Peptides against a protein of PDB entry 3OAK. Designs and how they scored, part 43

Target 1, 145 residues: chain A of PDB entry 3OAK
Amino acid sequence: DDLEQYLDEKILRLKDEMNIAAQLDIDTLNKRIETGDTSLIAMQKVKLLPKVVSVLSKANLADTILDNNLLQSVRIWLEPLPDGSLPSFEIQKSLFAALNDLPVKTEHLKESGLGRVVIFYTKSKRVEAQLARLAEKLIAEWTRP

## One batch from the design tools (peptide; made by RFdiffusion4, then SolubleMPNN)

Design b1_p15_1_s2 (from b1_p15_1, 6 letters changed)
Fold by OpenDDE base, seed 1:
Structure b1_p15_1_s2 (fold): chain B 145 residues (1-145), chain A 15 residues (1-15)
Amino acid sequence: as target 1 above (145 residues)
Amino acid sequence: MVLEEAEKEWEEWLK
């Protein structure tokens, strides 16, 4: 219906914005590595983060979020950056918190690749302890019968 | 962790 179509378009637009933000940050950091210009700072994801969190936190958007594989873009945002670093503490914290409230199923994890990424955060020694615990909580919820 | 090690770790979890 009209409402479903509207919500689909909203989520797909956000998904596109997230993917663009991620690519712009990758481009910035690649240039930083190549040129040595330390003034180049990737901030596109951070700028968009409030909007992402707002959408992920709306219960009425849960089905639309999952059906349109927005979690794929969430996965992309959590992947290591070209310089080997992880996304900012705030990005990790906000996304893990938001994911905890979504009714994520196995099919969504497979479709998005999010499961593998979150497992990485539970085992990587580069991740802050409190964020590793949040990741562990997600895995526990997703793997329960 | 150096970049090479980070990449190897990440690739392992993407399998």
Scores: peptide ipSAE 0.026, ipTM 0.581, DockQ to the pose 0.137
Fold by OpenDDE base, seed 3:
Structure b1_p15_1_s2 (fold): chain B 145 residues (1-145), chain A 15 residues (1-15)
Amino acid sequence: as target 1 above (145 residues)
Amino acid sequence: MVLEEAEKEWEEWLK
């Protein structure tokens, strides 16, 4: 099916873009640590975030998103950064909100590693309370009988 | 650091 192929390609391109953005931010922060240049700010994920949210919010893309393991890239975006910090508040908030509307199954959590990361957000003392609550909501939904 | 290496490091950190 032409449409299905088009959607697959679209999601796979986004997945690549997300991974590239994550790596570029990692490179920026590593350079910041190495050089001490505090003017170096990692902004690639933030720049791409609107596109990511837009795609994740489309119900007609849900199967394509899950089948292509886009959640792995979402997981990557949520993981700690080289300087020990977590992704920006906006990234956390937007992704948690978007995840809430996806029909995520156990198999998707396992293949992406997303479940473990979200659990981390429920336990971390560095996470804002409202975001911890969102993470808890996700875990509750994913573990619902 | 390449993404795959970073992923491994982050996974270990999250444990």
Scores: peptide ipSAE 0.027, ipTM 0.629, DockQ to the pose 0.078; fails the geometry check
Fold by OpenDDE base, seed 2:
Structure b1_p15_1_s2 (fold): chain B 145 residues (1-145), chain A 15 residues (1-15)
Amino acid sequence: as target 1 above (145 residues)
Amino acid sequence: MVLEEAEKEWEEWLK
């Protein structure tokens, strides 16, 4: 199917872009730690966030998103950073909101590792209360009988 | 989702 192939390619390209953005931010923060240069700021994920949210919000892309394990890249974006901090408040909020509307199944959580990361957000003292509640909502939905 | 696995791994992820 031509459309299916086209959509697969688009999602896979975004997946690569997300992974690159995450790595560049990690590199920036590692350099900041090593050099003490406080002017170094990780901004690659923030710059790409609008595109990510746009794609995740499209109902017609849901199957393609899930089949290509884009959630693995979402998980990567939510993981702790080298300086021990978490991704920006806006990244967390936007991703949790986008995840809420996806028909995520157990198999997708396992293959992406997203389930483990989101449950972390329900338990971590470093997470803002508002975002912890969003994470709790996701976990409740994903564990619904 | 089975939470037992995730609950055991989250502390490791915190490190």
Scores: peptide ipSAE 0.030, ipTM 0.627, DockQ to the pose 0.155
Fold by OpenDDE base, seed 4:
Parts: structure tokens; sequence; C-alpha cells
Structure b1_p15_1_s2 (fold): chain B 145 residues (1-145), chain A 15 residues (1-15)
């Protein structure tokens, strides 16, 4: 199917872009730690965030997103940074909101590792209360009988 | 959905 192939390719490209953005930010922050240059700011994920949110919000892409394990890249974006900090408030908020509308299943959580990361956000004292509540909503939905 | 595996590993992920 031409459409399915097209959508797969688009999602896989985005997945690659997300992974690259995450790595570039990690590299920036590692350099910041090594050099002490506080002018170094990781901005690659923030720059790509609007595109990520746009894709995640499209209902017609849900199956493609889940089948291609885009959630793995979402998980990567949510992981703690080299300096121990968390991704920006906006990244957390946007991703949690987008995840709320996806028909995520157990298999997707396992293959992506996303479940473990979101649980972390419900327990960490470093997470803003508003975002912790969003994470809790996701966990509640995913753990329902 | 069941997140048993994720729940068992969250502490390890924090390290």
Amino acid sequence: as target 1 above (145 residues)
Amino acid sequence: MVLEEAEKEWEEWLK
C-alpha cells in the first residue's frame, strides 16, 4: 500500500530526527559540564518539538506511530539529561498531553520503555506538580484493569 | 494494560 509506505517512511524519518536531536543536546550538555561554559544551551529538542507534537496529534497517524515504535524516541526525549536535570517544562507538558490521546497498549509500553519513564515522573520530586499529575493520569489509564 | 515490568525497574532507571 502506497499510503502506508509513505506514512511509515515519514514516521521513521521523524524518529531518526528525534534521536539525533536528543543526542546533539546530550553532547551539548556534556560539553557544558566538561568546560564549565554555561553559555552552551541544548536547544535541538525544543526546536523540533512543534513538529513532534504535530505528528503525535494526528489521529490518522496513530497506528503508524505505534507500529514503528516512535514512542521509543518519545521515551528518549523524556529521560534525564547528563547533568541530572529533566527536559524542559514545555517538552514534558507537550509530550504528556500528546500521549494522552494515543491508543497506547501494553506491547507499545514494553517495546519503547515509555511506561517505566512515565512512572518515574509520578515519583520524582524534581518534577513540577502540574506535570506529575499529567504523568499520573497516564499511569492510571495504562494500569486500569 | 499492565505495567508490572516498568514498575519493577523504575528505581534502577533513577540510578
Scores: peptide ipSAE 0.026, ipTM 0.600, DockQ to the pose 0.153

Design b1_p15_1_s3 (from b1_p15_1, 6 letters changed)
Fold by OpenDDE base, seed 4:
Structure b1_p15_1_s3 (fold): chain B 145 residues (1-145), chain A 15 residues (1-15)
Amino acid sequence: as target 1 above (145 residues)
Amino acid sequence: DVLEEAEKEWEELLK
């Protein structure tokens, strides 16, 4: 199906862009640690965030998103950074909001590793209370009998 | 390590 293939390619391109953005930010922060240059700021994920949010919000893309394991890239974006910090509050808020509206199944959580990371957000004392509560809600939904 | 603990908890929840 032409439409299906088009959508797959679209999501896979976004997945690549997300992974590249994450790696560039990691590289920036590693260099910041190495050199002590505090002027180095990781901004690649933040720059790409509007596009990510736009795609994740489309109900007609849900199956394509899940089938192509875009959640793996979402997981990567949520992981702690080399300096020990977490991604920006805006990234956290936007991604958790998007996750709340996706029909995520256990198989998607396993293949992406997202479940582990969301549990991390329920435990971390550095996470804002509102997002910790949302993380708890998601875990409860995903682990329902 | 909080991430390691999260992994263990996730695995337990899936059982």
Scores: peptide ipSAE 0.261, ipTM 0.834, DockQ to the pose 0.878
Fold by OpenDDE base, seed 3:
Structure b1_p15_1_s3 (fold): chain B 145 residues (1-145), chain A 15 residues (1-15)
Amino acid sequence: as target 1 above (145 residues)
Amino acid sequence: DVLEEAEKEWEELLK
């Protein structure tokens, strides 16, 4: 199917872009730690966030998103950074909102590692209360009998 | 360690 192939390629390209953005931000923060240059700011994920949100919000892409394990890249974006900090509030808020509308199944959580990270957000004292509650909601939905 | 606890809880939920 030509349409399916097109959508797969689109999602896989985004997945690559997300992974690159995450690595570039990690590199920036590691350099900041090594040099002490506080002017070094990690901005790659923030720059790409609108595109990520746009794709995640499209119902017609849900199957393609899940089948291609884009949630692995979402997990990567949510993981703690080299300096121990969490990704920006805006990234957290946007991704959790997008996850709330996706038909995520247990198999997707296993292959992406996303479940563990979301549980982390339910427990971390550094997470805003609103997002912690949303994380709890997601875990409850994903673990329904 | 919060991440370690999260991993254990996730594993339990998957059983």
Scores: peptide ipSAE 0.255, ipTM 0.831, DockQ to the pose 0.919
Fold by OpenDDE base, seed 1:
Structure b1_p15_1_s3 (fold): chain B 145 residues (1-145), chain A 15 residues (1-15)
Amino acid sequence: as target 1 above (145 residues)
Amino acid sequence: DVLEEAEKEWEELLK
């Protein structure tokens, strides 16, 4: 129906914006590595984060978020960066909080690749303890029969 | 590496 179509388009636009932001940050950091120019700072994801959090927090968008594989873009945002670092603590915290409230199913984890990345966060020594614990909680919930 | 290990663990959990 009309509402469903509107919501799909909204989520797909955000998905595209998230992917662009991630790529721009990757490009910035790759250039920083190649040139040694320490003035190059990746800021695109941080700038878009409030919008992402706003959308992910809407209960009425849950089905649309999952059906359109927005979690693939969430996964991309959580992946290690070219310099080996992780996204900012704020990005990690916000996204994990949002994931905690979504009715994520195994099929969504498979099509997005998010499961693998969240397991990474349970194992990485660079992740804050509170987020590692939350990652473990999510994995436990997602793998329940 | 850690990502490779995570992949293996994820695959195992999906069984």
Scores: peptide ipSAE 0.266, ipTM 0.837, DockQ to the pose 0.898
Fold by OpenDDE base, seed 5:
Structure b1_p15_1_s3 (fold): chain B 145 residues (1-145), chain A 15 residues (1-15)
Amino acid sequence: as target 1 above (145 residues)
Amino acid sequence: DVLEEAEKEWEELLK
C-alpha cells in the first residue's frame, strides 16, 4: 500500500546515502594516505550517523529495514577502513545498540554479510571490551536453534 | 587474518 511504498523508498534512500558516505570516507582516507594531506578527514559517516540511528530506532520500520537489506549498509559501515582502522567508537556503539533491538534473522545476516563482521568484532583486539561483549551477545542470539 | 578467521567461524556457525 501507500505507506509500505513510502517506507520502502525511505529506507532505500537511506541505504544509498549510507553507501555513498562510506565510499566518500574511503576515498578521503585513501587520498590522505597518498598525498599526506593531514587536513583530509573522513567525516561523512559521522555526519549521517544521527539520521541512521533515528531510522534504526523506529520500531515501525523494523520490517522495512530488514526486508530492504539495510543491514548490508550497516555491515559496510562497520568494516575496517583502508588504513586498517575501525570506524569511530561512536559509530560502532550506535550501530551495535540499534542491532540489539532489531528482530534480525539468519536470512538477514546471510544477505547482508553482517554476521561475519560482527564475529570480527568479538575477536579484534582493537574493539572496546563493552562492544566486543555486545557483539558476542548478538552472535549468540542470532545463532540460537 | 582476523577477518578470514571470522568468516570461517561464521560459516561454521551457520551449519
Scores: peptide ipSAE 0.261, ipTM 0.834, DockQ to the pose 0.901

Design b1_p15_1_s4 (from b1_p15_1, 5 letters changed)
Fold by OpenDDE base, seed 2:
Structure b1_p15_1_s4 (fold): chain B 145 residues (1-145), chain A 15 residues (1-15)
Amino acid sequence: as target 1 above (145 residues)
Amino acid sequence: SVLEEAEEEYEKLLE
């Protein structure tokens, strides 16, 4: 119906914005590495994060979020960066918290690749212990009988 | 399963 279509379009627009933000940050970091200009800071994801968290936190958008594979963009935001670093602490923490309240199913994990990334966060020595625990919590929820 | 997949590709991104 009209509402469903409106919500789909809203989520798909956000998905595009997230993907663009991720790519711009990658470009910034690559340029930083190339030029040695340490004043170059990747900020696009951080700037968009409040909007992402706001959308992910709304129960009435859950079906639309999952049906349109917004979790693929969440996965992209969690992936390691070209300089070998991880996304900011705030991005990790906020996304893990938001994911905890979504009714994520196996099919969503498969189509987004999110499961593999979150597992990475449970095992990597480069991840802060606090965030590793949040990732572990997600895995535990997703593997519940 | 998805939750049993290897993380090798992501570890490589951190090298």
Scores: peptide ipSAE 0.022, ipTM 0.609, DockQ to the pose 0.108
Fold by OpenDDE base, seed 1:
Structure b1_p15_1_s4 (fold): chain B 145 residues (1-145), chain A 15 residues (1-15)
Amino acid sequence: as target 1 above (145 residues)
Amino acid sequence: SVLEEAEEEYEKLLE
């Protein structure tokens, strides 16, 4: 199917862009730590966030998103950064909101590693209460019988 | 670490 192939390619391109953004931010923060240059700011994920949210919010892309393991890139974006900090409040909030509307199954959680990271957010004392509640809601939904 | 502990816990949940 031509449309299916087109959508697959679109999602795979976004996945690549997300991975690149994450790596660039990691590189920036590692350099900041190494050099002490506090002017170095990691902004690549934040810049790409609107596009990510737009794609994740489209119901007609749900199957394509899940089939191509875009959730692996979502997991990467949620991981702690080299300086020990967490991604921005907006990234956390937007991604948790988007995840709530996806028909995520156990197989998707396994192949992406997303469940491990979301559980981290339910336990971390550094996470805002509002976001911890969103993470807890996701875990509750994913662990339903 | 908390993340490592979460990973272990999650693996058990998905077994």
Scores: peptide ipSAE 0.029, ipTM 0.640, DockQ to the pose 0.828; fails the geometry check
Fold by OpenDDE base, seed 5:
Parts: structure tokens; sequence; C-alpha cells
Structure b1_p15_1_s4 (fold): chain B 145 residues (1-145), chain A 15 residues (1-15)
């Protein structure tokens, strides 16, 4: 199907963009640590976030998102950064909100590793309470009978 | 780490 193929390619391109953004931010923060230059700010994920949220919010893209393991890139975006910090509040909030509307199944959690990271957010004392509650909501939804 | 522990716990949740 032509449309299906188009959507697959669209999602895979976004997946690549997300991975690149994550790596660039990692590189920036590593350099910040090495040089002590506090003017170095990791902004690549934040810049791309609106596009990510837009895609994740499209109901007609849900199957394509899940089938192409875009959640792996979402997981990557949620992982702690080289300096031990977490992604921005906005990234966390936006992604958790978007994930809440996706029909995520166990198989998607396994292939992406997303479940492990979200559980981390329920346990970490560095996570804002508001976001921890969102993470808890996701875990409850994904593990319900 | 907390993340590592969470990973182990998550595996149990998926069983």
Amino acid sequence: as target 1 above (145 residues)
Amino acid sequence: SVLEEAEEEYEKLLE
C-alpha cells in the first residue's frame, strides 16, 4: 500500500531525526563537562519536540508509530543525560502526555525498552512529582489485566 | 542504579 509505505518512511525519518538530536545533545553536554563551558546548552531535542509531539498525537499514525518502534527513540529521549540530569520538564511532560493516548502493547514496550525507563521515572527522587504521577499512570495502564 | 533496578523490575512485570 502506497500510503502505508509513505507513512512508514515518514516515521522512520522522524526516528532518525530524534536519534540524531539525542546524540547531539549528548555531545554538547559531554563537551560542557570536559570544558566547563556553561554556555553550552543542549537544545536539539527541545527544538524537535513540537514535531515529535505533533506526530505522536495523530491517531491515524498510531499503528505506524508502534510498528516502526518509534518508542525506542522516545525511550532514548527520556534517558538520563551524561551529566546525570534528566531531559527538560517540557520533554518529559509532552512525551508522557503523548504516550497516554497511544495504544501501547507489551510487545512495543519490550522492543523499545520504554517500560524500564518510565518505571525509573516513578522511582527517581529527581523527577518532579507531577511527572512521576504521569509515569505511574502509564505503568498502571500498561500493566493492567 | 535506580534505572538498572527498574529494568530488572520491569522484566518481572512482563512475565
Scores: peptide ipSAE 0.031, ipTM 0.626, DockQ to the pose 0.780; fails the geometry check
Fold by OpenDDE base, seed 3:
Structure b1_p15_1_s4 (fold): chain B 145 residues (1-145), chain A 15 residues (1-15)
Amino acid sequence: as target 1 above (145 residues)
Amino acid sequence: SVLEEAEEEYEKLLE
């Protein structure tokens, strides 16, 4: 099927872009720590965020997103950074909102590791209260009988 | 379940 192939390729390209953005931000922050140059700012994920949100919001892409384990890249984007900080408020907020509309199942959480990361956000005292509530909402939805 | 697994791995990343 030509359409299915097209959609798979689109999602896989985005997945690569997300992984690259995450690594570039890690590299930037590691260099910042090494050199002490506070002018170095990690912003590759933030630059790509609108595209990520756009794709995650497309109902017709849900199966493609889940089948290609794009949630693994979402998990990577939510992981703590080398300087001990969390991803930007905007990244957290946007991703939690987008995840709420996806038909995420147990197998997707397992293969991506996303479940453990979101649980972290419900427990961490470094997370803003409103974002912790969004994380809790996701956990509640995913554990719904 | 995966949702009951420990989050210690990620907590340690913040230390």
Scores: peptide ipSAE 0.025, ipTM 0.627, DockQ to the pose 0.137

Design b1_p15_2_s1 (from b1_p15_2, 6 letters changed)
Fold by OpenDDE base, seed 1:
Structure b1_p15_2_s1 (fold): chain B 145 residues (1-145), chain A 15 residues (1-15)
Amino acid sequence: as target 1 above (145 residues)
Amino acid sequence: SEERKEYEEIVKELS
């Protein structure tokens, strides 16, 4: 229906924006590595984060979020960056918090790759303990029968 | 990087 179409378009636009932000940050950090220019700072994901959090927190968007595989973009945002660093603490915290309230199913984890990246966060030595616990909680919820 | 390599290994083994 009209509402469903509107919501689909909204989520697909955000998905595209998230992917662009991620790529721009990757490009920035790759250039930083190649040139040694320490003035190059990746800021695109941080700038978009409030919008992402706002959308992920809307209960009426849950089905649309999952149906359009927005979680793939969430996975991309969580992956290690070219310089080996992880996304900012705020990004990690905000995304894990948002994921905690979504009715994520096995099929969504498979099509997005989100399960594997969250498992990574449970094992990484560089992840803050608080966030590792959140990651473990998510894995426990997603692996329940 | 070490972190990226670790991630890639996990993804590979879980795929």
Scores: peptide ipSAE 0.137, ipTM 0.764, DockQ to the pose 0.834
Fold by OpenDDE base, seed 3:
Structure b1_p15_2_s1 (fold): chain B 145 residues (1-145), chain A 15 residues (1-15)
Amino acid sequence: as target 1 above (145 residues)
Amino acid sequence: SEERKEYEEIVKELS
């Protein structure tokens, strides 16, 4: 199917872009730690965030998103950074909101590791209360009998 | 970091 192939390629490209953005931010922060240059700011994920949110919000891409394990890249974006900080508030908020509208199943959580990360956000004392509640909502939905 | 350690512990517990 030509359309299916087109959508697969689109999502896989985004997945690569997300992974690259995450690695670049990690590299920036590691360099910041090594050099002490506080002017080094990790911004690659933030720059790409609008595109990520746009894709995640499209109903016609849901199956493609899940089938290609884009949620693995979402998980990577949510993981703690080398300096111990969490991704920006905006990234957390936007991703949790987008995840709420996806028909995520158990198999997707397992292959992406997303479930464990979101549970982390329900436990962390550094997460804003608003976002902790969003994380809890997602967990409740995903673990519904 | 503390946050990373916390994350790793949760992952370990859920594995």
Scores: peptide ipSAE 0.133, ipTM 0.762, DockQ to the pose 0.808
Fold by OpenDDE base, seed 4:
Structure b1_p15_2_s1 (fold): chain B 145 residues (1-145), chain A 15 residues (1-15)
Amino acid sequence: as target 1 above (145 residues)
Amino acid sequence: SEERKEYEEIVKELS
């Protein structure tokens, strides 16, 4: 199916872009730690966030998103950064909101590692209470009978 | 970092 292939390629391109953005931010922060140059700011994920949110919000892309393990890249974006910080509040909030509307199944959580990351957000003492509640909501939905 | 260590410990618990 031509449409199916087009959608697969679209999602795989976004997945690659997300992974590159994450690595660039990691590299920036590692260099900041190494050199002490506080002018180095990691902004690549934030710049790409609107595109990510737009794609995740499309109901017609849900199956393609899940089948191509885009959630692995979402997991990577949510992990703690080298300097000990978490991704921006906006990234956390936007991704949790987008995840709430996806028909995520157990198999997708396992192949992406997303489940463990979201559980981290329910337990971390450094996460804002508002976002911890969103994480709790996701866990409850994913573990319901 | 302390935050990264916390994450890694949680992942370890759930593995």
Scores: peptide ipSAE 0.132, ipTM 0.762, DockQ to the pose 0.783
Fold by OpenDDE base, seed 5:
Structure b1_p15_2_s1 (fold): chain B 145 residues (1-145), chain A 15 residues (1-15)
Amino acid sequence: as target 1 above (145 residues)
Amino acid sequence: SEERKEYEEIVKELS
């Protein structure tokens, strides 16, 4: 129906925006590495984060989020950056918190690759302990019988 | 990077 179509388009637009933000940050960091220009700062994901969190927190969008594989973009946002760093602490914390309230199923994890990334966060020594615990909580919820 | 390599290894192991 009209509402369903509207919600689909909303989520797909956000998905595109997230992917663009991720790529722009990657490009920025690659250029920073190449040129040594310390004025180049990757800020696109951080700037978009409030919008992402707002959408992920809306219960009426849960099905649309999952059906349109927005979690793939969440996965992309969580992946290590070209300089070897992880996304900002705030991004990690906000996304893990938002994910905790979504009814994520196995099929969503498979089509997005999110499961593997979150497992990475449970194992990496560069992840803050509190975020590793959040990641562990997610894995526990997603692997429940 | 080391972090990226770690990620790739974990993904490989889980695939």
Scores: peptide ipSAE 0.141, ipTM 0.768, DockQ to the pose 0.782

Design b1_p15_2_s2 (from b1_p15_2, 7 letters changed)
Fold by OpenDDE base, seed 3:
Structure b1_p15_2_s2 (fold): chain B 145 residues (1-145), chain A 15 residues (1-15)
Amino acid sequence: as target 1 above (145 residues)
Amino acid sequence: SSELEEYKEIEKELS
């Protein structure tokens, strides 16, 4: 099917872009730690965020997103950074909001590792209360009998 | 950091 192939390619390209952005930010922060150059700012994920949000918000892409394990890249984007900091508040807020509208199933959580990172956000003392509550909601939904 | 360590511990427990 031509449409299915087109959508798969679209999502896989985004997945690659997300992974690259994450790695570039990690590299930037590692260099910042190594050199002490505080002018180095990790912002590749933030630059790509609007595109990510746009894709995640499209209902017609939900199956493609889940089937291609885009949630693995979402997990990577949410993970703590080398310096121990968390991704920007905007990234957290946008991704949690997007996750709330996706029909995420157990198999998707398993193959992406997303459940682990969201559990982390329910426990972290550095996470804003509103996002911690949203993380709790997601965990409750995903573990629903 | 403590945050990073905490996350890694969760990964170990749930893997």
Scores: peptide ipSAE 0.212, ipTM 0.804, DockQ to the pose 0.854
Fold by OpenDDE base, seed 1:
Structure b1_p15_2_s2 (fold): chain B 145 residues (1-145), chain A 15 residues (1-15)
Amino acid sequence: as target 1 above (145 residues)
Amino acid sequence: SSELEEYKEIEKELS
């Protein structure tokens, strides 16, 4: 199917862009730690966030998103950074909102590692209360019999 | 950091 192939390629390109953005931010923060240059700011994920949110919000892309393991890139974006900080509040809020509307199954959690990072957010003392509650909701939904 | 170490521990437990 031509449309299916087109959508697969679109999602895979976004996945690549997300992974690159994450790595660039990691590199920036590692360099900041190494050099002490406080002018180095990690902004690549934030810059790409609107595009990510736009794609994740489209119901007709849900199957393509899940089939291509885009959730692995979502997991990467949520992971703690080299300096121990968390991604921006806006990134957390946007991604958790998007996850709430996706028909995520057990197999998707396993292949992406998303379950582990969301559990982390339920336990973290630095996560905003509203997002911690949403993380708990997601875990409860994903662990239902 | 404590947050990073906490996440790494979760990875070990759930991987």
Scores: peptide ipSAE 0.212, ipTM 0.803, DockQ to the pose 0.842
Fold by OpenDDE base, seed 4:
Structure b1_p15_2_s2 (fold): chain B 145 residues (1-145), chain A 15 residues (1-15)
Amino acid sequence: as target 1 above (145 residues)
Amino acid sequence: SSELEEYKEIEKELS
């Protein structure tokens, strides 16, 4: 199936790009910590965010997204950074919104680790209230029988 | 950091 293969490759390429962006931001912040150079700003995820949002918003890509464990990369993007900070508000908002529209199943949560990070967002006192509420909504949906 | 430590603790609890 040419279409299926095309979609798989598309998602896998994005997954790779997301992982690279995350690592580059981690490297930047680690260097910032090591050198004290406050001019070093992690921007790779933010730069890639529009493309990520575009893909995650496509209903016809939902199965491909889930089957290829793109949620693992979403989880990585949501994790606390080396300096203890969280990804930008826009990243959080966009990803949580996208997650809200995906038919996420238990198996996807397990293979991606997404459940753990979203639980973290429900407990963090530094997360914006609106996003904490959205995280709680997701957890409630995912823990339903 | 407190947030990073909190996340790690949650991971331990759910493991």
Scores: peptide ipSAE 0.216, ipTM 0.805, DockQ to the pose 0.878
Fold by OpenDDE base, seed 5:
Structure b1_p15_2_s2 (fold): chain B 145 residues (1-145), chain A 15 residues (1-15)
Amino acid sequence: as target 1 above (145 residues)
Amino acid sequence: SSELEEYKEIEKELS
C-alpha cells in the first residue's frame, strides 16, 4: 500500500546515504594514509548517526528495516576501517543498542553479513568491554535453537 | 592491524 511504499523508499534512501557516508570516510582515511595529512578526519558517519539512530529506534519501521536489508549498511558501518581502526565508540554503542531491539532473524543475518562483524566484535581487544558483552548477547540470541 | 586481518579471515570463512 501507499504507506508501505513510502516506508520502503525512506529506508532505501537512508541505506544509500549510509553507504555513501561509509565510503567517504574510507576515502578520507585512505587519503590520510597516503598523504600523511593528519587534519583529514573521517566524520561522515558520525554526522549521519543521529538520523540512523532515529530510524532504527522506530518500532513501526522494524519490518521495513529488515525487509530492505538496512542491516547490510549497519554491518558496513561497523567494519574496521582501512587503517585498522574501528568506527567511533558512539557509532558502535548506538548501533549495538539498536540491534538489541530489532527482531533480527537468521535470514537477515545471512543477507546482511551482520553476524560476521558482530562475531568480530566479540573477539576484538580494542572494543570496549560493555560492547563486547552486548555483541556476545546478540550472537547468543541469534544462534539459539 | 591484526584485528582487521582477523575480520577479513572471518569474512573468508563465513561468506
Scores: peptide ipSAE 0.208, ipTM 0.801, DockQ to the pose 0.788

